# Designs tried in a protein design run: peptides against a protein of PDB entry 3VA4. Part 72

Target 1, 107 residues: chain A of PDB entry 3VA4
Amino acid sequence: EPIGQLRLFSGTHGPERDFPLYLGKNVVGRSPDCSVALPFPSISKQHAVIEISAWNKAPILQDCGSLNGTQIVKPPRVLPPGVSHRLRDQELILFADFPCQYHRLDV

## One batch from the design tools (peptide; made by RFdiffusion4, then SolubleMPNN)

Design b2_p16_7_s4 (from b2_p16_7, 6 letters changed)
Fold by OpenDDE base, seed 2:
Structure b2_p16_7_s4 (fold): chain B 107 residues (1-107), chain A 16 residues (1-16)
Amino acid sequence: as target 1 above (107 residues)
Amino acid sequence: AEAELAARLARLLAHL
């Protein structure tokens, strides 16, 4: 069962989508093989990774050298490629210009 | 509202 969730908010691209996050590496990217598949041209094939090492530890987000970047919304921060960012529950994230939110699931 | 905020921030970043 999933440990977390990444929500892609609704927008001009379409309705909201929720992606389950599991233990291990959850790749965010345009490639259909990604755990979080965002099939949009501004998203890199392998854009970022959310790694969950244990259910009781904060996930780690890393940008994978994406073209259009990964940013935290509050407080605003551009994530340098390959630098580990520990996700907080309810964290708002921009993958390129797509707003998303991480949720820890109560499971 | 949070999505709207994120979108606005994205637009700001795109113009820097």
Scores: peptide ipSAE 0.139, ipTM 0.725, DockQ to the pose 0.043
Fold by OpenDDE base, seed 5:
Structure b2_p16_7_s4 (fold): chain B 107 residues (1-107), chain A 16 residues (1-16)
Amino acid sequence: as target 1 above (107 residues)
Amino acid sequence: AEAELAARLARLLAHL
């Protein structure tokens, strides 16, 4: 079963979407084979990765050298490519210009 | 409220 969730907030692109996150690498990107498929031109085919090593450990977010970047909202920070960022529950993330939120699910 | 803030920040960052 899913260990976490990534929520894409509603916007000009359409309504809110929730993506389940599992153990291992959850790729965020424009390609349809990504775990978190965001089919928008400003999203790189393989934009970022959320890696979950265990249900009781915080996921690690890394930008994969995306064109339009990955940023944390609070506090604001641009993520350099390949640098590990430990996700906090309820953390707000920008993939390019798309606001998302990570949520840890109860296990 | 936080979703709206995120959207505003997204627009600012996308403008760069």
Scores: peptide ipSAE 0.145, ipTM 0.736, DockQ to the pose 0.044
Fold by OpenDDE base, seed 1:
Structure b2_p16_7_s4 (fold): chain B 107 residues (1-107), chain A 16 residues (1-16)
Amino acid sequence: as target 1 above (107 residues)
Amino acid sequence: AEAELAARLARLLAHL
């Protein structure tokens, strides 16, 4: 059962995509076996991780030392590699230059 | 609107 959702907004790359997020580690990256597979050259093979714990359904986002970085939009913030960022519902995230949004599911 | 804002910020960051 998905606990959250990561939305990749539509753009020059194509239409909007919604990725379910589950308990545990949800890897964001270019690699096809990532939970959130973003097959774009500017995305690192393992770009970031969104971890959701059973005791805390609020996800923790960490950049995995990606080439083009991970940023929070409001307020603007560049995430240093390995630093935990607790995601808020409806948070806007940039993986490289790809705008995404986290959505908490009501389950 | 949110997507557009994010895109604009992405462009700004790309030019730094």
Scores: peptide ipSAE 0.143, ipTM 0.730, DockQ to the pose 0.042
Fold by OpenDDE base, seed 4:
Structure b2_p16_7_s4 (fold): chain B 107 residues (1-107), chain A 16 residues (1-16)
Amino acid sequence: as target 1 above (107 residues)
Amino acid sequence: AEAELAARLARLLAHL
């Protein structure tokens, strides 16, 4: 059962999409086998990872050395590769220029 | 609204 959700807001790419997040590593990337598959040229094949552990339901976001970066919106911050960022509920994230939002599911 | 804010901030970050 999903522990969280990553929402990709609508844009020029198309409508909004919601991706379930599970325990373990949820890879964000252009590759179709990613948990969060964003098939856009500005997204790296393996762009970032959202890791959720059993002992801590709060996800850890890390950029995987992506070409176009991963940023937190509020407050604005560029995430250096491999640096852990604890996601807060409703946090806004930019993967390259694609706006997303993390939502903690109350299950 | 949130998507619009994110887009605006993305542009700002791109210039840093």
Scores: peptide ipSAE 0.140, ipTM 0.723, DockQ to the pose 0.041

Design b2_p16_8_s1 (from b2_p16_8 with D1E E2L S7E S12E)
Fold by OpenDDE base, seed 5:
Structure b2_p16_8_s1 (fold): chain B 107 residues (1-107), chain A 16 residues (1-16)
Amino acid sequence: as target 1 above (107 residues)
Amino acid sequence: ELPATSEPTPVEDLDL
């Protein structure tokens, strides 16, 4: 059962997509076996990871040394590779140039 | 395998 969600906003690539997030490591990347598979050239095969340690704890986002980076929108921050960022509910994230939003599921 | 070829959009250009 998912306890979070990552939304990829609609854009030139197509419609909105919602990805379930589970306890443990949710890998974001271009590789099709990633938990959050973003099949776009600007996304690294293994781009970032969202780690959820418990249902009642905020997830940790880390960039995995991606080519085009991971950024937080508000306030603007480029995430250095391997540095932990605690995700807030409704956090807006850029993976390369793809805007996404994390939110906690109430399940 | 597709290379990572596009540049990221600056955060200041994103209006969300």
Scores: peptide ipSAE 0.028, ipTM 0.622, DockQ to the pose 0.347
Fold by OpenDDE base, seed 2:
Structure b2_p16_8_s1 (fold): chain B 107 residues (1-107), chain A 16 residues (1-16)
Amino acid sequence: as target 1 above (107 residues)
Amino acid sequence: ELPATSEPTPVEDLDL
């Protein structure tokens, strides 16, 4: 069962999409093999990773050296590649220019 | 088949 969710907001690309997040590594990227597959040319094949070590611990987000970067919206912050960022519930994230939101699920 | 490289995209401030 999923422990978290990453929501891709609707936009010019299409409707909203919700991606379940599980224990371990959830790769965000353009590659169809990614847990969070964002099939858009501005997204790197392996763009970022959300790692969840336990259901009661905040996930860790890391940019994987993506071309167009990973950012936290509020407060605005570009994530340096490979630097761990603890995700807060309802955190807004930009993968390239695609806005997403992390949610902790009641499980 | 997806291209090997990503397309560069300028990122602007977002207020959500």
Scores: peptide ipSAE 0.034, ipTM 0.651, DockQ to the pose 0.145
Fold by OpenDDE base, seed 4:
Structure b2_p16_8_s1 (fold): chain B 107 residues (1-107), chain A 16 residues (1-16)
Amino acid sequence: as target 1 above (107 residues)
Amino acid sequence: ELPATSEPTPVEDLDL
């Protein structure tokens, strides 16, 4: 069962999409094998990872050395590759130029 | 394979 959700806002690419997040690693990337598959050329094949553990439901976001970066919107911050960032509920994230929002699910 | 673009969008350009 999903522990969280990553929402990709609507844009020129199409409508809004919601991706379930599970315990363990949720890879964000252009590769169709990614848990959060973002099939856009500005997204790296393996762009970032969102890890969720059972003991701490707050996800850890890491950029995987993506070309166009991973950023937190508020406060503005570019995530250095491999540096852990604990996601807050409703936090806004940019994968390249694609705005997303993390939502903690109450299950 | 899809080529990646080279220009990131600055976070200051976005107000969500």
Scores: peptide ipSAE 0.029, ipTM 0.628, DockQ to the pose 0.265
Fold by OpenDDE base, seed 3:
Structure b2_p16_8_s1 (fold): chain B 107 residues (1-107), chain A 16 residues (1-16)
Amino acid sequence: as target 1 above (107 residues)
Amino acid sequence: ELPATSEPTPVEDLDL
């Protein structure tokens, strides 16, 4: 069962989409093999990873050396490739130019 | 395989 969710906000690309997140590595990327598949040209095939080690622990987000980057919105921060960022509930994230939000699910 | 774009989007452009 999912223990987190990544929401892609609605935009010019289309309506809002919600992606379930599970224990382990949840890869965000353009590749259809990704757990969070974002089929957009500005997204790298393997863009970032959200790793969840336990249901009661905050996930870790890492950029995978993406071309167009991964950013935290508040406070604004560009994530250096491979550097761990602990996600807070309701955290707003930019994958390239796509705004997303992480939230924890009750389990 | 989709071609990749190379220009980043500024955070300040986000309307959230």
Scores: peptide ipSAE 0.026, ipTM 0.629, DockQ to the pose 0.237

Design b2_p16_8_s2 (from b2_p16_8 with D1E S6R S7E S12E)
Fold by OpenDDE base, seed 5:
Structure b2_p16_8_s2 (fold): chain B 107 residues (1-107), chain A 16 residues (1-16)
Amino acid sequence: as target 1 above (107 residues)
Amino acid sequence: EEPATREPTPVEDLDL
């Protein structure tokens, strides 16, 4: 059962997409086998990871040394590779140039 | 497969 959701906003790339997030590591990347597959050239094959250790714990976002980075929108900042960032509900995230939003599901 | 394409995006320019 999914514990969270990552929404990729619509844009020139296409329509909105919603990705379920589960316990453990949810890899974000261009590789099709990623939990959150973002098949875009600016996304690294293994771009970032959202790790959820428990249903009642905030997920941890880490950039995996991506080429174009992972950024938090508010307040704006680039996430250094491998540094843990606790995701807040409704957090707006930029994977390369693709805006996404995390939200916690009612579990 | 090929590496990612370099496309830096300033976060301050994003309007959400």
Scores: peptide ipSAE 0.266, ipTM 0.787, DockQ to the pose 0.241
Fold by OpenDDE base, seed 2:
Structure b2_p16_8_s2 (fold): chain B 107 residues (1-107), chain A 16 residues (1-16)
Amino acid sequence: as target 1 above (107 residues)
Amino acid sequence: EEPATREPTPVEDLDL
């Protein structure tokens, strides 16, 4: 059962998409095997990871040394590779040039 | 299987 959700906003690439997030590591990347598959050339094959250790704990976001980086929108900051960032509910994230939003599900 | 293309977007340019 999903504990969270990552929304990819609509844009020039197409319509909005929602990705379920589960316990453990949810890899964000261009590779089709990723939990959050973003099939776009600016996304690294393994771009970032959202790790959820428990339903009652904030997920941890880490950039995996991506080419175009991972950024938090508010307040704006680029995440250094491998540094843990605790995700807040409704947090807006940029994977390369793609805006996304993390949402905590009620479970 | 190719590396990603460099296309960074400044956060300040986003309208969300």
Scores: peptide ipSAE 0.257, ipTM 0.782, DockQ to the pose 0.264
Fold by OpenDDE base, seed 1:
Structure b2_p16_8_s2 (fold): chain B 107 residues (1-107), chain A 16 residues (1-16)
Amino acid sequence: as target 1 above (107 residues)
Amino acid sequence: EEPATREPTPVEDLDL
């Protein structure tokens, strides 16, 4: 069962989409085999990763050296590549210019 | 397979 959810907000690109997040690595990227597949030109093929461990279900977000970066909205901050960021429930994230929101599921 | 296009969004330009 999913541990969390990543919501891609609706926009000019299309409708809202919700992606389940599971234990282990959830890769965010333009590549169709990514767990969170964002098929948009500004997204790197492997853009970022959200890792969730069993012992600590707080997801760790890392940018994978993406071209257009990964950013936290509030407080505003660009994530340096490879640096771990612990996601908080309801945290807003930009992958390139695409706003997303992490949601911890009550499981 | 092609590289991503450059379309950065500056954090300072974001509206909340």
Scores: peptide ipSAE 0.257, ipTM 0.775, DockQ to the pose 0.228
Fold by OpenDDE base, seed 4:
Order: structure tokens, then sequence, then C-alpha cells
Structure b2_p16_8_s2 (fold): chain B 107 residues (1-107), chain A 16 residues (1-16)
């Protein structure tokens, strides 16, 4: 069962999509083999990683040197590549120009 | 193999 969820908000690309997040590395990217596959031109093949450990339910988000970046909405900031960011529940994230929200699941 | 297209959205311009 998933430990977390990444929600891609609806937009011009289509309807809302929810991606389950599991222990270990959840790769966000345009590549279809990514755990969080975002098949959009502005997304890098391997854009970012959300890593979840068993001992720490707060996921760690890292940008993987993506072209269009990974940004936190509140407070607004661009994540430097490879720098760990601890995700908070309900945190809003931009992968390139795509807004997403992390949700911690009560499971 | 194809690189991403450059289409960044400035975080300062974001209203979510």
Amino acid sequence: as target 1 above (107 residues)
Amino acid sequence: EEPATREPTPVEDLDL
C-alpha cells in the first residue's frame, strides 16, 4: 500500500491524476518508467525524486538537475539540484509548470 | 532521448 500520494492538479493537460508513493525512491519524470510519470514536454525524463524511508515518513524531494526545475510554492523557492527538501503534508510543488500536491496517507 | 522543452514558470508569478 502507498505511504503517500502526489496529486497532479487538473489543467490544460487533462484531469487530475493521483500517483501513489511508496517506500524508497519515487522518480518523477517524463519517462514512462517513472513512478510518477508526467508525460509532458517540459518535464525532464528524470526530473526529480521523492524518497520515503520507513523511519521517517516525511519524504525527501530532490530535483535531479531538471531543465525547468522543481519549485516549492510556499514559501516560493526553486530547489537547487540535488539539495534535499523535506516535504510537508499538503505541500504544493511545481515540477516545471505543473502544480502538484503531496499528501501523506493515513495507512 | 529528446530533451525537455524549456517552459519554466517563475515561482514568484505563481498563485496557488
Scores: peptide ipSAE 0.245, ipTM 0.776, DockQ to the pose 0.227

Design b2_p16_8_s3 (from b2_p16_8 with E2L S7A D13E)
Fold by OpenDDE base, seed 2:
Structure b2_p16_8_s3 (fold): chain B 107 residues (1-107), chain A 16 residues (1-16)
Amino acid sequence: as target 1 above (107 residues)
Amino acid sequence: DLPATSAPTPVSELDL
């Protein structure tokens, strides 16, 4: 079962989408085989990765050298490529120009 | 199979 969730907020692209996150590497990207597939031109084919090592451990977010970057909203921060960022529950993330939110599920 | 298009969005300009 999923341990977390990544929500893509609604926008000009369409309605809200919720993506389940599982143990291991959850790749965010434009490629259709990504766990979090964001089929938008501004998203890199392999944009970022959310790695979950255990249900009770905070996930790690890394940008994969994306063109348009990965950013944390509060406080504002651009993630350097390959640098580990520990995700907090309810954290707001920008993948390129797409706002998302990480949610830890009650497992 | 094309590279991503440029579309930067500064964090400071967003209000979420």
Scores: peptide ipSAE 0.282, ipTM 0.784, DockQ to the pose 0.226
Fold by OpenDDE base, seed 3:
Formats: structure tokens, sequence, C-alpha cells
Structure b2_p16_8_s3 (fold): chain B 107 residues (1-107), chain A 16 residues (1-16)
């Protein structure tokens, strides 16, 4: 059962997409085997990871040394590779040039 | 197996 969702906003790539997030590591990347597969050339094969250790704990986001980076929108912040960022509900995230939003699900 | 292309986007330029 999914614990959260990552929304990829609509854009030139097409309509909005919602990705379920589960307990454990949810890898964000261009590789098709990623939990959150973003098949775009600016996304690294393994770009970032969202780790959820429990349903009632905030997920941890880490950039995996991506080429084009991972950023938090509010407040603006570029995430250094490998440094943990605790995600807030409704947090807006940039993976390279792709805006996304995390939200928790009520389970 | 291709490397990512360079395409950074500054947060300040996004309308979110």
Amino acid sequence: as target 1 above (107 residues)
Amino acid sequence: DLPATSAPTPVSELDL
C-alpha cells in the first residue's frame, strides 16, 4: 500500500502523472526500473531517492549526485549530493527542470 | 545507457 505520492506536474512532456511512494527507498530517475521513472534526458539514470521509514514519519530526500541537481522550491535550496532533506507534506521539488510535489496519503 | 543532458533550471524562474 502506498504511503505517499509524488506528482509530476503537467508540461511540454504531457499531462500530470502521480507516482505512488512506498516504505523503503523510492528511486527517482530516468532508468525504467526506478520507482519514480522520469524518462527525460535531463534526469540522471539514478537521480535521487525518497526514503520512507514509517507511515507517520516524514520522508527523506537525497540527491544521488545527479548532473542537473535536485532543488527545493520553498524556500529555494539546492540539495548537495547525499545530504538528507526531510520532506514536508505538499513540498515542491525540482528534479533537474521538472517540477514535482510530494504529498502524504492517509492510510 | 546515455548520460544525462545538461539542462539546469533555476528555481527562481519557475512559476510554482
Scores: peptide ipSAE 0.278, ipTM 0.784, DockQ to the pose 0.251
Fold by OpenDDE base, seed 5:
Structure b2_p16_8_s3 (fold): chain B 107 residues (1-107), chain A 16 residues (1-16)
Amino acid sequence: as target 1 above (107 residues)
Amino acid sequence: DLPATSAPTPVSELDL
């Protein structure tokens, strides 16, 4: 059962998409086998990872050494590769040039 | 299997 959700906002690329997030590592990337597959040229094949260790703990976001970076919107912050960032509910994230939002699901 | 295309967007320019 999904514990969280990552929303890719609508844009020039197309409509909004929602990705379920599960316990363990949810890889964000251009590769089609990623949990959060973002099939766009500016996204690295393995761009970032959202790790959820428990339903009652904040997920951890890490950039995987992506070309175009992973950024937190509010407050603005570029995530250095491999550095853990605890996601807040409703957190706005930029993977390369694609804005997304994390939110916790009721389980 | 190509590398990513360079296209960074500064977070300071994002208004969400």
Scores: peptide ipSAE 0.271, ipTM 0.784, DockQ to the pose 0.237
Fold by OpenDDE base, seed 4:
Structure b2_p16_8_s3 (fold): chain B 107 residues (1-107), chain A 16 residues (1-16)
Amino acid sequence: as target 1 above (107 residues)
Amino acid sequence: DLPATSAPTPVSELDL
């Protein structure tokens, strides 16, 4: 069962999409085998990772050395590659120029 | 297999 959700907001690319997040590593990237597959040119093949542990359901987000970066919107900052960021419920994230929102599911 | 193209948006320019 999914522990969380990542919502890609609608935009010029198309309608919104919801991606389930599971325990372990949820890779965000342009590669089709990513858990969160974002098939857009500005997204790196393996862009970032959202890792969720069984003992701590709060996800950890890390940029994987992406070309166009991973950013937190509030407060605004660019995540350095490989540095852990604990996601809060409803947190807004930019993968390159694509705005997303993390939602913690009640499970 | 192509690398990503440059197209970032600065976070300071976003209003979400």
Scores: peptide ipSAE 0.258, ipTM 0.778, DockQ to the pose 0.266

Design b2_p16_8_s4 (from b2_p16_8 with D1E E2Q S7E D13E)
Fold by OpenDDE base, seed 5:
Structure b2_p16_8_s4 (fold): chain B 107 residues (1-107), chain A 16 residues (1-16)
Amino acid sequence: as target 1 above (107 residues)
Amino acid sequence: EQPATSEPTPVSELDL
């Protein structure tokens, strides 16, 4: 059962996409094997990871040394590779040039 | 560029 959701906003690439997030590591990347597969040229094969250790704990986002980076939108912040960032509900994230939003599911 | 078959494209090089 998913604990959270990552929403890829609609854009030139197409309509909105919602990805379920589970306990453990949810890899974001261009590789089709990623939990959150973003098949776009600007996304690294293994771009970032969202780790959820428990249903009642905030997820941790880490950039995996991506080429085009991972950023928090408000307030603006580029995430250094491997540095943990605690995600807040409704947090807006940029993976390269793709805006996304994390949402905690009420299960 | 095909997904997972090459290095990522720098954002600065993307043709928007």
Scores: peptide ipSAE 0.342, ipTM 0.820, DockQ to the pose 0.093
Fold by OpenDDE base, seed 2:
Structure b2_p16_8_s4 (fold): chain B 107 residues (1-107), chain A 16 residues (1-16)
Amino acid sequence: as target 1 above (107 residues)
Amino acid sequence: EQPATSEPTPVSELDL
């Protein structure tokens, strides 16, 4: 029963990957126990978090003090560590050098 | 590809 999806676009790392997002904290990072596990050298072990408090509320994205940062693509913006960003449907996100897209699922 | 316990690599240092 995922509420959202984070898509990692295809690239030199390989094919597209889709990660389900659930209520609570969805950790993005290089560690294998992350909900969104991105096992790449430029990703911090715990890079960012997408927190969903309710199905009808916009998720909150926070960078966790990552080395290579978290950015919103349009308009371009580097997220300061720990500062909440409300995700919009179809929002494009860079975790380090990896482009992703958030999608709200129909529930 | 495998998660490591090492520090992340700065993007500027990655080989292309």
Scores: peptide ipSAE 0.342, ipTM 0.815, DockQ to the pose 0.066
Fold by OpenDDE base, seed 4:
Structure b2_p16_8_s4 (fold): chain B 107 residues (1-107), chain A 16 residues (1-16)
Amino acid sequence: as target 1 above (107 residues)
Amino acid sequence: EQPATSEPTPVSELDL
């Protein structure tokens, strides 16, 4: 059962896509075996990780040392590699040049 | 530049 959702907004790459997020580590990256697979040139093979704990429903986002970075939109902030960021519901995230939005599911 | 096999392309080099 998914605990959250990551929405990739529509763009030049194509239509909107929704990725379910589960307990544990949800890896964001260009590699096809990532939980959130973003098969785009600007995305690192293992770009970032969204970790969700049973004890804390709020996901923790960490950049994995990506080339093009991970950023929070409001307020604007580039995430240093390995630094934990607690995601808020409806938070907007940039993985490289791709805007996404986290949504907490009511489960 | 194939996904999962190559290094990422810097955003500055992408034609957006």
Scores: peptide ipSAE 0.342, ipTM 0.814, DockQ to the pose 0.084
Fold by OpenDDE base, seed 1:
Structure b2_p16_8_s4 (fold): chain B 107 residues (1-107), chain A 16 residues (1-16)
Amino acid sequence: as target 1 above (107 residues)
Amino acid sequence: EQPATSEPTPVSELDL
């Protein structure tokens, strides 16, 4: 059962997509085997990871050393590789040039 | 600093 959701907003790439997030590591990247597969040329094969622990459902986002970076919106912040960022509900994230939004599911 | 739009990158140039 998913406990979170990552929404990729619609754009030139296509329509909006919703990705379920589960306990453990949810890898964001261009590789098709990623939990959050973003098959776009600006996205690194393994771009970032959203980790959700059983004892703390608030996700931790880390950039994995992506080429085009991971950024937080409101307030704007570039995430250095490996630096943990605790995601807030409704938080906006840029993976390279792709805006996404984290949503906590009330389950 | 405001978030910036990144350009697409060739697969061969991606670090990860």
Scores: peptide ipSAE 0.257, ipTM 0.711, DockQ to the pose 0.072

## One batch from the design tools (peptide; made by RFdiffusion4, then SolubleMPNN)

Design b2_p17_3_s1 (from b2_p17_3, 10 letters changed)
Fold by OpenDDE base, seed 3:
Structure b2_p17_3_s1 (fold): chain B 107 residues (1-107), chain A 17 residues (1-17)
Amino acid sequence: as target 1 above (107 residues)
Amino acid sequence: SAEHLAELEELLRALAA
């Protein structure tokens, strides 16, 4: 059962997509093996990771040394590679230029 | 989703200006 969700907003790539997030490491990347597979050229094969240690703890987002970066929108922040960022519910994230939103699910 | 997308777009526009 998923305990979080990452929403990829609709755009030129197509319609909105929702990706379930589970306990452990949820890799965001272009590779099809990623938990959050974003098959776009500007996304690194392993772009970032969202690690969820418990349902009642804030997930941790880390950029994995991606080419085009990971950013928090509000307040704006470029995430240095490997630096932990604790995600807030409803947080808006840019993976490269792809806007996403993290949502905590009720479990 | 529509509201959030609109908000995001507004924020991005503000940052780009």
Scores: peptide ipSAE 0.082, ipTM 0.662, DockQ to the pose 0.031
Fold by OpenDDE base, seed 4:
Structure b2_p17_3_s1 (fold): chain B 107 residues (1-107), chain A 17 residues (1-17)
Amino acid sequence: as target 1 above (107 residues)
Amino acid sequence: SAEHLAELEELLRALAA
């Protein structure tokens, strides 16, 4: 059962998409085998990872050394590779130039 | 730029509402 959700907002790429997030590592990337598969050229094959532990439902986001980066929108912050960022509910994230939002699910 | 980012933030905020 998913405990979180990553929403990719609609855009020129197409309609909104919601990706369930589970315990463990949820890889964000262009590769189709990623938990959060963003099949876009500007997204690295393995772009970032959202890790959720059993001890803390608040996810930890890390950029995986992506080409076009991972950013937090508010407050503005570029995430250095491998640096842990604890996601807050409703937090807005840019993977490259794709806006997303993390949602904590009521489980 | 800071201005562009601020605008994006507002747009995303509205979109997320």
Scores: peptide ipSAE 0.086, ipTM 0.637, DockQ to the pose 0.037
Fold by OpenDDE base, seed 5:
Parts: sequence; C-alpha cells; structure tokens
Structure b2_p17_3_s1 (fold): chain B 107 residues (1-107), chain A 17 residues (1-17)
Amino acid sequence: as target 1 above (107 residues)
Amino acid sequence: SAEHLAELEELLRALAA
C-alpha cells in the first residue's frame, strides 16, 4: 500500500501522471526500472530518490547528482547532490524542468 | 530561470488548487 504520491503535472509532454510512493527508496529517473519513471531525455537515468523510512515521517528527497538538477519551488532552492531535504506535504518540485508535487496519502 | 520562477510558481499553485 502506498504511503505517498508524486504527481507529474500535465504539460507539453502529455497528461498528468501519479506515481505511488512506498516505504524505502523510491528512485526518480529516466530508467524504466525507477519507481518514478520519467522517460524524458532531460531526466537522468537515476535522477533523485525519495526515501520514506516510516509511514508517520516526512520523506527525504535527495538529488543523485543529476545533470539538470532538482529544485524546490517554494521557497526556491536548488538541491545539492546528496543533501537531504525533508518533503512537506503538497511540496512542489522540479526535476529538471518537469513540475511535480508530493502528496502524503491518508493511510 | 530565476526571472521565470515566480510565473511558474503561480501556474503550479493554480494547478495544485
């Protein structure tokens, strides 16, 4: 059962997509093996990771040394590789230039 | 881009509402 959700907003790439997030490491990347597979050339094969250690704890987002970066929209922040960022519910994230939103599920 | 971030934020806010 998913603990959270990552929403990729609709855009020129296509419609909105929702990705379930589970306990453990949820890799975001272009590789189809990623938990959050974003098959776009500007996304690194393994771009970032969202780690959920417990259902009642905020997930941790880390950029994995991606080419085009990971950013928090509000407040604006570029995430240095490997630096832990605690995700807030409804947080807006840019993976490269793709806007996403983290949502904590009611479980 | 920094100059476009504000615009993007507003758009995302609208999308998230």
Scores: peptide ipSAE 0.078, ipTM 0.631, DockQ to the pose 0.038
Fold by OpenDDE base, seed 2:
Structure b2_p17_3_s1 (fold): chain B 107 residues (1-107), chain A 17 residues (1-17)
Amino acid sequence: as target 1 above (107 residues)
Amino acid sequence: SAEHLAELEELLRALAA
């Protein structure tokens, strides 16, 4: 069962989408095989990864050397490629220019 | 861009509420 959720907010691309996050590596990218598939040209095929080691531990977000980057909105921060960032519940993330929000599910 | 992050944060907060 999912431990977390990544919400892609609605925008010019279309309606809101919610992606379940599971134990292990949840890849964010343009490729359709990604756990979080964002089929947009500005998203790299393998853009970032959200790794969840346990239900009681904060997920780790890493940019995978994406072309257009991964950013945290509050406080503003551009994530260097390959550097681990521990996600906080309700954290707002930009993959390229697509706004998303991580949510920890009550499991 | 970095110069628009503050405004984006506000908009996203409202959207998520």
Scores: peptide ipSAE 0.079, ipTM 0.637, DockQ to the pose 0.039

